# Designs tried in a protein design run: peptides against a protein of PDB entry 6FRK. Part 35

Target 1, 411 residues: chain A of PDB entry 6FRK
Amino acid sequence: NEEVLNAMLKEVCTALLEADVNIKLVKQLRENVKSAIDLEEMASGLNKRKMIQHAVFKELVKLVDPGVKAWTPTKGKQNVIMFVGLQGSGKTTTCSKLAYYYQRKGWKTCLICADTFRAGAFDQLKQNATKARIPFYGSYTEMDPVIIASEGVEKFKNENFEIIIVDTSGRHKQEDSLFEEMLQVANAIQPDNIVYVMDASIGQACEAQAKAFKDKVDVASVIVTKLDGHAKGGGALSAVAATKSPIIFIGTGEHIDDFEPFKTQPFISKLLGMGDIEGLIDKVNELKLDDNEALIEKLKHGQFTLRDMYEQFQNIMKMGPFSQILGMIPGFGTDFMSKGNEQESMARLKKLMTIMDSMNDQELDSTDGAKVFSKQPGRIQRVARGSGVSTRDVQELLTQYTKFAQMVKKM

## One batch from the design tools (peptide; aimed at target 1 T334 D335)

Design b2_p15_6_s2 (made by RFdiffusion4, then SolubleMPNN; from b2_p15_6, 10 letters changed)
Fold by OpenDDE base, seed 5:
Structure b2_p15_6_s2 (fold): chain B 411 residues (1-411), chain A 15 residues (1-15)
Amino acid sequence: as target 1 above (411 residues)
Amino acid sequence: DTEEELLKKLLLALE
């Protein structure tokens, strides 16, 4: 029993290290899991694998919980949120994402660019803010970030903004001058929250970087970016451990809406390659797919039409970035999270829908759509001509439909 | 559960 436990823990530890979890945290986890598993309960015939997985999951949840309640903005108050982080962490993009998130929730939100070090920082922020219709402040001439931040905060306070986000200079290196500048800005504007933005792809460097920021400025929140990449986000555990601050949001892509509140359970599930089942359910529920009751009833009866498939493709298209949805499904590798695959997958769905737009109601509503086309091959040629595709493309669609309909009948 | 399973199955068969 101990040998089996040690073998399974070795596999889990390897997977966590491959997910960029800090070696010290993995060692601690292994010890905690060993102490939490009663070997006597393992003797009682319970599924040893499930018990170990549950123990690992529970200990990972504890590692993501800093034991500190996340700061939340107060309605009707002026909440100043200062962003800190390295250059290339996605800090500036994340400022815009957070501003947009609060704006969509009916907060009076604005952005301040206090990055005077990077040429074009203000133009980038201005471009992002303008696209999102978010008010912004910055200077092309002022070089002191303290002056810009102070003037911008004062301006937006006087205009009764509720969320005032201040973006600061990110540098490539941990320079004392950068930390001093951040401290001077923080002292001048007295932020209600300091957000450290961390790139998940920096792997084992997450701990040292997060600690360096926490040691210089009072980081109270963490945002993890680039979780749409090959990084499984194990660096997030290192950030929480080093900052003792909660992860409040995650960035899951390049779009301004590729931003979500951090949820511990889904994140750990994804880290373990179990998928984000809860987050998928939440996203599906957010779509208010009222028409799904009728679909669920059809599915219970083992009925699935080409129209039902079309409606499901529309629903997938409404859920937003397809890569994010795929990355929530267990067994979809990190390769589905690659930017190239999203556009291609969406283009493939759109092509399939365009083929179905050339089908008639008899074809779409048939419980055996593939048989309708097989009995009358002239239908395939009609649909192919109508949609501007090959007869092969229509046959491939019908083959996919047949696979789906068979999977539904097995439900 | 059924809707999520359906979405998963649909996404899996798009591969």
Scores: peptide ipSAE 0.049, ipTM 0.511, DockQ to the pose 0.085
OpenDDE base, seeds 1, 2, 3, 4: peptide ipSAE 0.026, 0.025, 0.025, 0.005; ipTM 0.584, 0.602, 0.553, 0.327; seed 3 fails the geometry check

Design b2_p15_6_s3 (made by RFdiffusion4, then SolubleMPNN; from b2_p15_6, 9 letters changed)
Fold by OpenDDE base, seed 4:
Structure b2_p15_6_s3 (fold): chain B 411 residues (1-411), chain A 15 residues (1-15)
Amino acid sequence: as target 1 above (411 residues)
Amino acid sequence: DSELELLEKIKLANA
């Protein structure tokens, strides 16, 4: 039993390291999982794999929880949100995304460019803000970020803005001058929240970077960027651990709407390659697709058919950015997207739908579709011939369906 | 512990 546990933990630890989780956190998780698993209960015939997966999931949830409540803006108040982070972290883009998010929620939102270091920073912010119809402030002539930030905050306070976002200078690396500037800006504007923006793609550097910011400025929130199809986001755990601050939002792409509130359960599910059913449901709900209520109700009852998966694929095809949505489907994660462009991913999804188009109603509407095919292998051959695909392609689809249906049954 | 450290080193070398 201990050997089996150790072997499975080794696989999990490897996968977490491959997901950019910091080695110290992986070690801690390993010990916590070992301590949480009763070896006697593991002997009593519970699916050892499920037990370990559940223990791992619980410990990952704890690693994402800093034990502190996330700051939230107060409606009808002037909330000053200062952004900090390195150049290339997506900080400036994230300021615009957050501003757009709050604007769409009916908040009076504005942007301040206090980045005087980067040539064209103000032009970039102005372009993004103008495109989103977000009020902005900045200077082409003032070189002191403290003056720009102070004047901009005062201006927008006087105009009764509710969300005042201040973008600060980034550097290519951690520099004392950057931290001094950040402190001076923070002292001048007295922000209600300081948001550290981190690029998830920096991998093992996430801990050291996040710590360096937290040690210098009072980081109270984290936003993780570049969580598009390939970034497993393990660095996010390192950021939470180092900053002791909650992740409040994630950036999931290049578009201004590629931004969502952080949800622990979906994120951990995605990190483990389980998919993000909750985030998919939320995204589907945001689109107000007509068939959405029926799907959600079936999911709540733990029922999931091949038809329900087909309908979900149709909904995904309506949503546009395939890269984000396919990564939310259990079993269609990074492995499905890792090798192709968006067009190839769409072609693969269409291929899966074409396979399902060759299924009969008994197969599509079965609450255990995979078992229908496993009991009668001739069905796989029929569907394969009908759709012009290999029997392997049908088996892969059924494997993906089975993974999804097993997750829905656990919801 | 040594194996995890080795995996980290390999990952850092390949990054």
Scores: peptide ipSAE 0.006, ipTM 0.408, DockQ to the pose 0.009
OpenDDE base, seeds 1, 2, 3, 5: peptide ipSAE 0.000, 0.005, 0.000, 0.000; ipTM 0.250, 0.393, 0.322, 0.275; seeds 1, 3, 5 fail the geometry check

Design b2_p15_6_s4 (made by RFdiffusion4, then SolubleMPNN; from b2_p15_6, 11 letters changed)
Fold by OpenDDE base, seed 1:
Structure b2_p15_6_s4 (fold): chain B 411 residues (1-411), chain A 15 residues (1-15)
Amino acid sequence: as target 1 above (411 residues)
Amino acid sequence: DTELELLEKVLLALA
């Protein structure tokens, strides 16, 4: 019935608006979905919800596709990548993340700080670059970003760098002076790619900001930042629509590793609250859990130790903010864990690990760790004293371990 | 897949 379709589309439109999708795009999407759904097929008893969801998914996939191939750097050539974006967009952090991403792939990568406006911009870039072991250029004395960018690009070209990333000044407002400076820098260095960095948390302002940049500077790529928080990424659709440029990467946290190539399917799945199983798998695989093959082999045999649980807690802690991981699990909406619950959950994990740090190898490596403790209650008292916790806290950990070990045996 | 399921189960038990 058309009424049922309209009601379900209203719910989807509400969810997309709550995901910061631009109201014009939501309206257009609604009409496109209505035109794509055969009402006769909906009458035949097919799962109406799945049909609408599939139609919405298909139309969202079209909205993130600008119809233009993403620029890719050429191996063995000098590729100049200029970053543009507002202050607070995460631009400087994203420059370091992109440099680190290419460095880890065996590219000769460097960073240039052409932000002369922000006090400490060069120190921040230098700190990030030094931590990542990325070569950098900038000045404490030169105030012209064109001179710094030109000298830095020339230096790194002469040193045969393959990826030359130029960070520019960000402004708080769409000031004409900012765009003139960006244009002067772009004209001087002749970048192979101009990357617009957008903060996903700015919501409905994404379209107007992205358009203002595209109208002044030849933006060819978009990077969306702050997809770790409450930002469901709907602003990314507005950026693509306004810039007509592909999203090439997303920032998924504050860590230098919280950076991934943009994938359309996972992104739209997450936007619809379907979770991001693929991104969770990729993130788990990127952890290069060398111990993961050994763990998988043990799990196939229904074996799970307290050490295996400890290693899994370390892995969860390495995956970054717990809220991001939960937001990737189907059925855990982004709203389920407030930032407060994340810190409490991490503190709880750290407490459990501290209890396990007071266990011996016989206790940790036992395939029935709970039985080792049940047979010799004096072990519980030793571990409790060693970790500065109650005997009850140790028993709660062992109860939790027993639940996991039973789940593994059923796998 | 098994690792993902384990992580999901770990997360579900921590929640």
Scores: peptide ipSAE 0.010, ipTM 0.432, DockQ to the pose 0.059
OpenDDE base, seeds 2, 3, 4, 5: peptide ipSAE 0.012, 0.009, 0.009, 0.010; ipTM 0.432, 0.402, 0.402, 0.421; seed 2 fails the geometry check

Design b2_p15_7 (made by RFdiffusion4)
Pose (drawn by RFdiffusion4):
Structure b2_p15_7 (pose): chain A 374 residues (1-38, 47-273, 303-411), chain P 15 residues (1-15)
Amino acid sequence: NEEVLNAMLKEVCTALLEADVNIKLVKQLRENVKSAIDNKRKMIQHAVFKELVKLVDPGVKAWTPTKGKQNVIMFVGLQGSGKTTTCSKLAYYYQRKGWKTCLICADTFRAGAFDQLKQNATKARIPFYGSYTEMDPVIIASEGVEKFKNENFEIIIVDTSGRHKQEDSLFEEMLQVANAIQPDNIVYVMDASIGQACEAQAKAFKDKVDVASVIVTKLDGHAKGGGALSAVAATKSPIIFIGTGEHIDDFEPFKTQPFISKLLGQFTLRDMYEQFQNIMKMGPFSQILGMIPGFGTDFMSKGNEQESMARLKKLMTIMDSMNDQELDSTDGAKVFSKQPGRIQRVARGSGVSTRDVQELLTQYTKFAQMVKKM
Amino acid sequence: DEALEKLLERIKAFH
């Protein structure tokens, strides 16, 4: 049985290693689901599913904008990850939700970058800012957020150039652009086909600049996006959106369950009964209930107080014979009144007859009356 | 029936 756990466990470790999941997290997840584990494919895959939900959970809720206030969003990520494409996908998302959204092109390096964001904004009917001539992105971002602030826009999305960590020049310039415009949220956009080099770059981005949200693009293809587990752990940020194509409407919020599945592949007879059950539990205590001075009108009249401390086990064989629908019903007496066929099965395996209940049903009706009167 | 009623009255007077 120890060999059936390991053959089926190394087959999921290969399923995650093929899904570009970091080898550090596969080896760690393997011994986490091995230590926490101490119709067969369900008792195994349920344990694997709950261990994955433990990893995709960063514990941090997403940053959401406030209507009627200026929200500046700054995009960061590697070269070619889809920042300019996801910039228009997000401005189009909120603009359709009713936000005064605008775009700013703070890329002064990439050829045809302002022309790219201009044509994406021209198409989606979204205001845009940038420059062919301005070579300083700190100047383009500052003079753009200033312009759209004096025009009272609520979503101001600043696009930046692609950068990698080994370029300290572009990492300083990213930090200065973030210090000039002071964004309310910084989004780390990552390609879904990224391999093992993801945790190092995503971590260096978190160190130089404060990354609070992660977007995973190019998920409409074969890439399952296992590199996102290493960006969530590195940036400490949840995934808010995913990209699912080249167009502006190929964009939707991140849901954890479908991504993990792809990455993996009035008084009733019942109340009359419980009140009785507590009066039998407090039944050997009936002599305490006759203690009160001047209240002892009677005690154990006609000896019927002894069987009121004996009927509740027999009535329990009826509850033992009941399932969760009759037991958890608001009116435990209405489930059997409509279907007196349930009065015969309660009588079979519990040894009580269907006759005994007629005297109980009268005793029930009288008890149900005095509680609604209570 | 009379014994159950007298018992409920006792529980009420005790509280």

Design b2_p15_7_s1 (made by RFdiffusion4, then SolubleMPNN; from b2_p15_7, 9 letters changed)
Fold by OpenDDE base, seed 3:
Structure b2_p15_7_s1 (fold): chain B 411 residues (1-411), chain A 15 residues (1-15)
Amino acid sequence: as target 1 above (411 residues)
Amino acid sequence: MDSLESLLQKILAAM
């Protein structure tokens, strides 16, 4: 029994190390799991694998919980949120994502660019803010980040903004000059929350980086970025452990909508390759797919049309990057859709939709669309000409539709 | 809820 436990724990430890979980945390987790597993219960013929997996899951959940309640903005007050982090962490992009997130929730949100170190930082922030219709402040002439931050915060407080986000300079390295600048800015603006932005792709370096920030500035929240890549997010555990601060949001891609509130259970489930079914449901619910009830009723009746498929492709396209959706499904590991495959998959969906745009209502609304086309092959040629594709591409679409419709009939 | 999840899983497994 102990040998089997040790072998299974070795596999789990290897998988956690491959997920960029810090070696110290993996060792501690191994000890905690080993102490939490009753060897007598393992002898009783219980599914040893499930028991170990549950013990590992429980200990990972504890590692993501800093024991500190996350700061939340107060409605009708001026909430100053200062962002800190290294250059390339996605800090500036994350400022815009957070601003947009609160704006969509009906908060009066603004952005301040206090990054005087990076050439074009203000232009980049201005571009992002303008695209999102978010008010912004910054200077092309002032070089003191303290002055810019102070003036911007004062301006937006006077204008009764509720969410005032301050983007600061990120350096390429942990430099004392960066930390001094961050402290000066923090002292001047007196932020209600300091958010550390961490790149998940840094792997084993996440602990040391997060600790260096926490040791210099009062980090109260963490945002983890680049969780759309090969980084399984084990670095997030290291950030929580080092900062003793909760993860409040995650960045899951490059789009402004690729930003979600952090949820412990879904995140750990994803880290273990169990999928994120809850996050998928939440994303589907956020899309207010009012048409989903009508679709669900049709599906319950084993009815699935080309129009229903078109609407589902529109919904998938609205859900954002296809890689994120796939990465939420159990058994589709994060590696299944490289960034190249995502664009290709979206282009493929768009091509399929363009073919369907050349179909008529009789073809789209048929409960057996493939049979409509098989009975009248001239329809395939019409659709192919209308969409600028080959007759083969239309046949491939109809073959795909037939597979879907058969699968729906088996539901 | 299980039906939509099952559908999404099925949609994605068939793509």
Scores: peptide ipSAE 0.018, ipTM 0.421, DockQ to the pose 0.056
OpenDDE base, seeds 1, 2, 4, 5: peptide ipSAE 0.017, 0.008, 0.008, 0.016; ipTM 0.416, 0.398, 0.405, 0.413

Design b2_p15_7_s2 (made by RFdiffusion4, then SolubleMPNN; from b2_p15_7, 9 letters changed)
Fold by OpenDDE base, seed 3:
Structure b2_p15_7_s2 (fold): chain B 411 residues (1-411), chain A 15 residues (1-15)
Amino acid sequence: as target 1 above (411 residues)
Amino acid sequence: MDSLENLLKKVKAMM
């Protein structure tokens, strides 16, 4: 019995190391799991695998819980949020994502660029902010980040902004001069929250990096970026352990909407390859996909129209990157959609929708849309002209629809 | 649940 436990724990430890979980945390987890498993209950014929998986899951949940409540902004107050992190961590992009998140929630949000070290930092922030219609502040002439941060914070406080995000300089390496600058900025603006932005793709380096930031600045929150890549997110555990600060959000791609509140259970489920069915349900519920019950009911009855397909493509586009959706399904690891395939897939969906926008209600609402077009080929030419595509593109759409409708009829 | 997973698997098979 103990040999079987040790063998299974070895496999779990290997999988956690392959998920970029820190070696020390994996060792501690192994000891905690071994101590939490009753060997006598394991002898009684209980599903040993399920017991170990549950114990591992429970211990991983504890590793992402710092025992500290996450800071949350207060409505109707000025909340100053300072961002810190290395260059390439996705810090500047994450500032824009967070600002956009709060703006969409009805907060008066703004961005301050206090990155004087990187040439074009202000132009990059300005570009992102302008695209999102977020007010911004920065300077092309002021070289002191403390002055820029202070002036920007004062300006936006006077204008009654509720979420004031300050992006700071990031260097390629941990340098004392970077930490001194961060401390000077923090002391000048007195932020309500300091957010450390960490790249999940740095793997085993996450602990040392996160610790170096926490030892120099009062990091109160963590945001983990690049969880859409090969990073299985094990570095996030290292960041929490080192900073003793909660993960508040995760960055799940390059788009401004590729940003979500951190949820412990879904994240650990994904880390273990169990899928995030709950996060998928929550995302579906947040989208008010009440229309999905009607679709699910139609699908159960083997009914599927071109309109039903169009609505599904709209729903997929609203859910965000298709890789995220697939990565939430059990057994579909992150590797199943290469990053290049996602923009291409979204462009393909949008093209298919544009073709369907040129269809009439009789064509869209037909229980056999392909048969409507096959009986009257002039419809294909009309739709092709209306959508600016080839007749072949319309035929390819109808072929895809037919394959799908046939699969629905077999349910 | 199984219906949504099946829908997503089907949508994936179309892409």
Scores: peptide ipSAE 0.007, ipTM 0.362, DockQ to the pose 0.030
OpenDDE base, seeds 1, 2, 4, 5: peptide ipSAE 0.005, 0.006, 0.000, 0.006; ipTM 0.383, 0.382, 0.328, 0.368

Design b2_p15_7_s3 (made by RFdiffusion4, then SolubleMPNN; from b2_p15_7, 9 letters changed)
Fold by OpenDDE base, seed 2:
Structure b2_p15_7_s3 (fold): chain B 411 residues (1-411), chain A 15 residues (1-15)
Amino acid sequence: as target 1 above (411 residues)
Amino acid sequence: MESEENLLKKILAAM
């Protein structure tokens, strides 16, 4: 029994290390899981694999929970949020994403660019803010980030802004000069929250970086970026352990909408390759698919048309990057997450929709669309000509539809 | 909720 436990724990530890979980945390987790699994309960014929998976899941949840309640902004108050992090962490983009998130919730939000070090930082922030219709402050001539931050915070306080986000300079390395600048800015503006922005793709370096920021500035919140890439998110565990601060949001892409509140359970499920069922449900609900009740009722009756499939393809296209949706489904491997496969998948969806745009209402609304085309093969040739595709492409669509409609009839 | 998730999983598995 102990050999089997040790073998399974070795596989789990390897998978966690490949997920960029810090080696110290993996060792601690292994010891905690060994201590939590009673070898006597493992003898009782319970599914040893499920018990180990549950113990691992429970210990990972504890590693993501710092035991500290996340700071939340107060409605009708002035909330100053200072952003800190390395250059290339996605800090400036994340400032815009957070401002946009609160703006969409009916908060009066603004952005301050106190990044005087990076050439074009203010132009980048201004472009992002203007696209999102977010008020912004910064200077092309002032080089002191303390002056810019103080003036910007005072301005937006006087204008009764509720969410005042301050973007600071990043550096490529941990430099004492950066930490002194951040401390001077923090002392001048007295932020209600300091947010550390961490890139998930940095892997094993996440702990040392997060610790260096926490040791110099009072980091109270963490945001993890680039969770759409090859980064399996294990660095997030390292950031929480080092900062003793909760993850409040995650960045899931390059778009301003690729930003979500952090949820522990979905994140750990994704990290373990179990999928993000809850995040998929939330995305489906955010689409306000009120018309899905009618579809669900049709599906309960085993009815599925080419029009119903078209509407579902439109919904999938509205859910954002196809790679993110696939990564939420259990059993879809990380290999589908390549940007190349996403564009190809979206192009395939658009091609299928273009074929359906060349169908008539009788073809689209038929409960047996494949039978309509099989009875009159001239319809395939018409649709192929109308959509600029081969007759084979139309037959492949009808074959996919038939497989799906048969699966619906078995529900 | 569960029905919509199952639908999306099935659509994506058929693609």
Scores: peptide ipSAE 0.014, ipTM 0.427, DockQ to the pose 0.081
OpenDDE base, seeds 1, 3, 4, 5: peptide ipSAE 0.013, 0.012, 0.000, 0.005; ipTM 0.423, 0.427, 0.317, 0.371; seed 4 fails the geometry check

Design b2_p15_7_s4 (made by RFdiffusion4, then SolubleMPNN; from b2_p15_7, 9 letters changed)
Fold by OpenDDE base, seed 3:
Structure b2_p15_7_s4 (fold): chain B 411 residues (1-411), chain A 15 residues (1-15)
Amino acid sequence: as target 1 above (411 residues)
Amino acid sequence: MDTLESLLQKILAAM
């Protein structure tokens, strides 16, 4: 029994290390899991695998809980949120994402660029802010980030903004000059929350970086970025452990909407490769896909049309990056869709939709669309001409549809 | 719920 436990714990520890979980945290987790598992209960024929998985899950949930309640903005107040983090962490992009998130929720949001160190920082922030229709402040002439931050905060307080986000300079390295600048800005603007932005892709360096920021400035919240990449998010555990601060949001892509509130259970489930079925359901529900009930009923009856497939492709496209959707499905690791494959997959979906846009209602609404085309091959040629594709591309679509329709009939 | 998940898994497996 102990040998089996040790073997399974070794596999879990390996998987956690491959997920960028800090070696110290993995060791501690192994000890905690070993102490939480009753070996006598394991002898009684309980599913040893489920018991270990549950113990591991429970200990991972504790690792993302700093025991501190996350700061939340107060409606109708001026909430000053200062962002800190290294250059390339996605800090500036995350400022825009957070501002956009609150704007979409009906908060009066604004952005301040206090990054005087990076050439074009203000232009980048201005571009992002303008695209999102978010008010912004910054200077092309003022070089003191304290002055810019103070003036911007004062301006937006006077204009009754509710969410005032201050983007600060990031350096390439942990430099004392950066930390002193951050402290001076923090002292001047008196932020209600200091958000550390961490890149999940830095792996084992997450602990040391997060600690260095927390030791210099009162980091109260963490945002983890680049969770759309190969980073399974194990670095997030290191950030929480080092900062003793909750993760409040995660960045899940490059788009302004690739930003979500942190949820512990889905995140740990994803980290373990269990998928995020709840997050998938939540995203589907947020899209108000009223058509999903009608689809589910059709699917229960083994009916699936080319129109139903088209609507599903539209829904997938509305759900955002396909990599995020895949990463929510059990057994589809984050590696299944490299960023290059996502754009290609979206382009493939759009191509398939363009082919279907050239179909008529009889073809789209047929419960056996492939048979309609097989009986009248001239339809394939018409659709191919209408969509500007080859007859082969139309046949490939019909082959895919047939595979789907067969799978639905087996449900 | 299981039906939508199963559908999405099927959609993704056939792409």
Scores: peptide ipSAE 0.015, ipTM 0.404, DockQ to the pose 0.056
OpenDDE base, seeds 1, 2, 4, 5: peptide ipSAE 0.013, 0.006, 0.007, 0.012; ipTM 0.392, 0.371, 0.391, 0.389

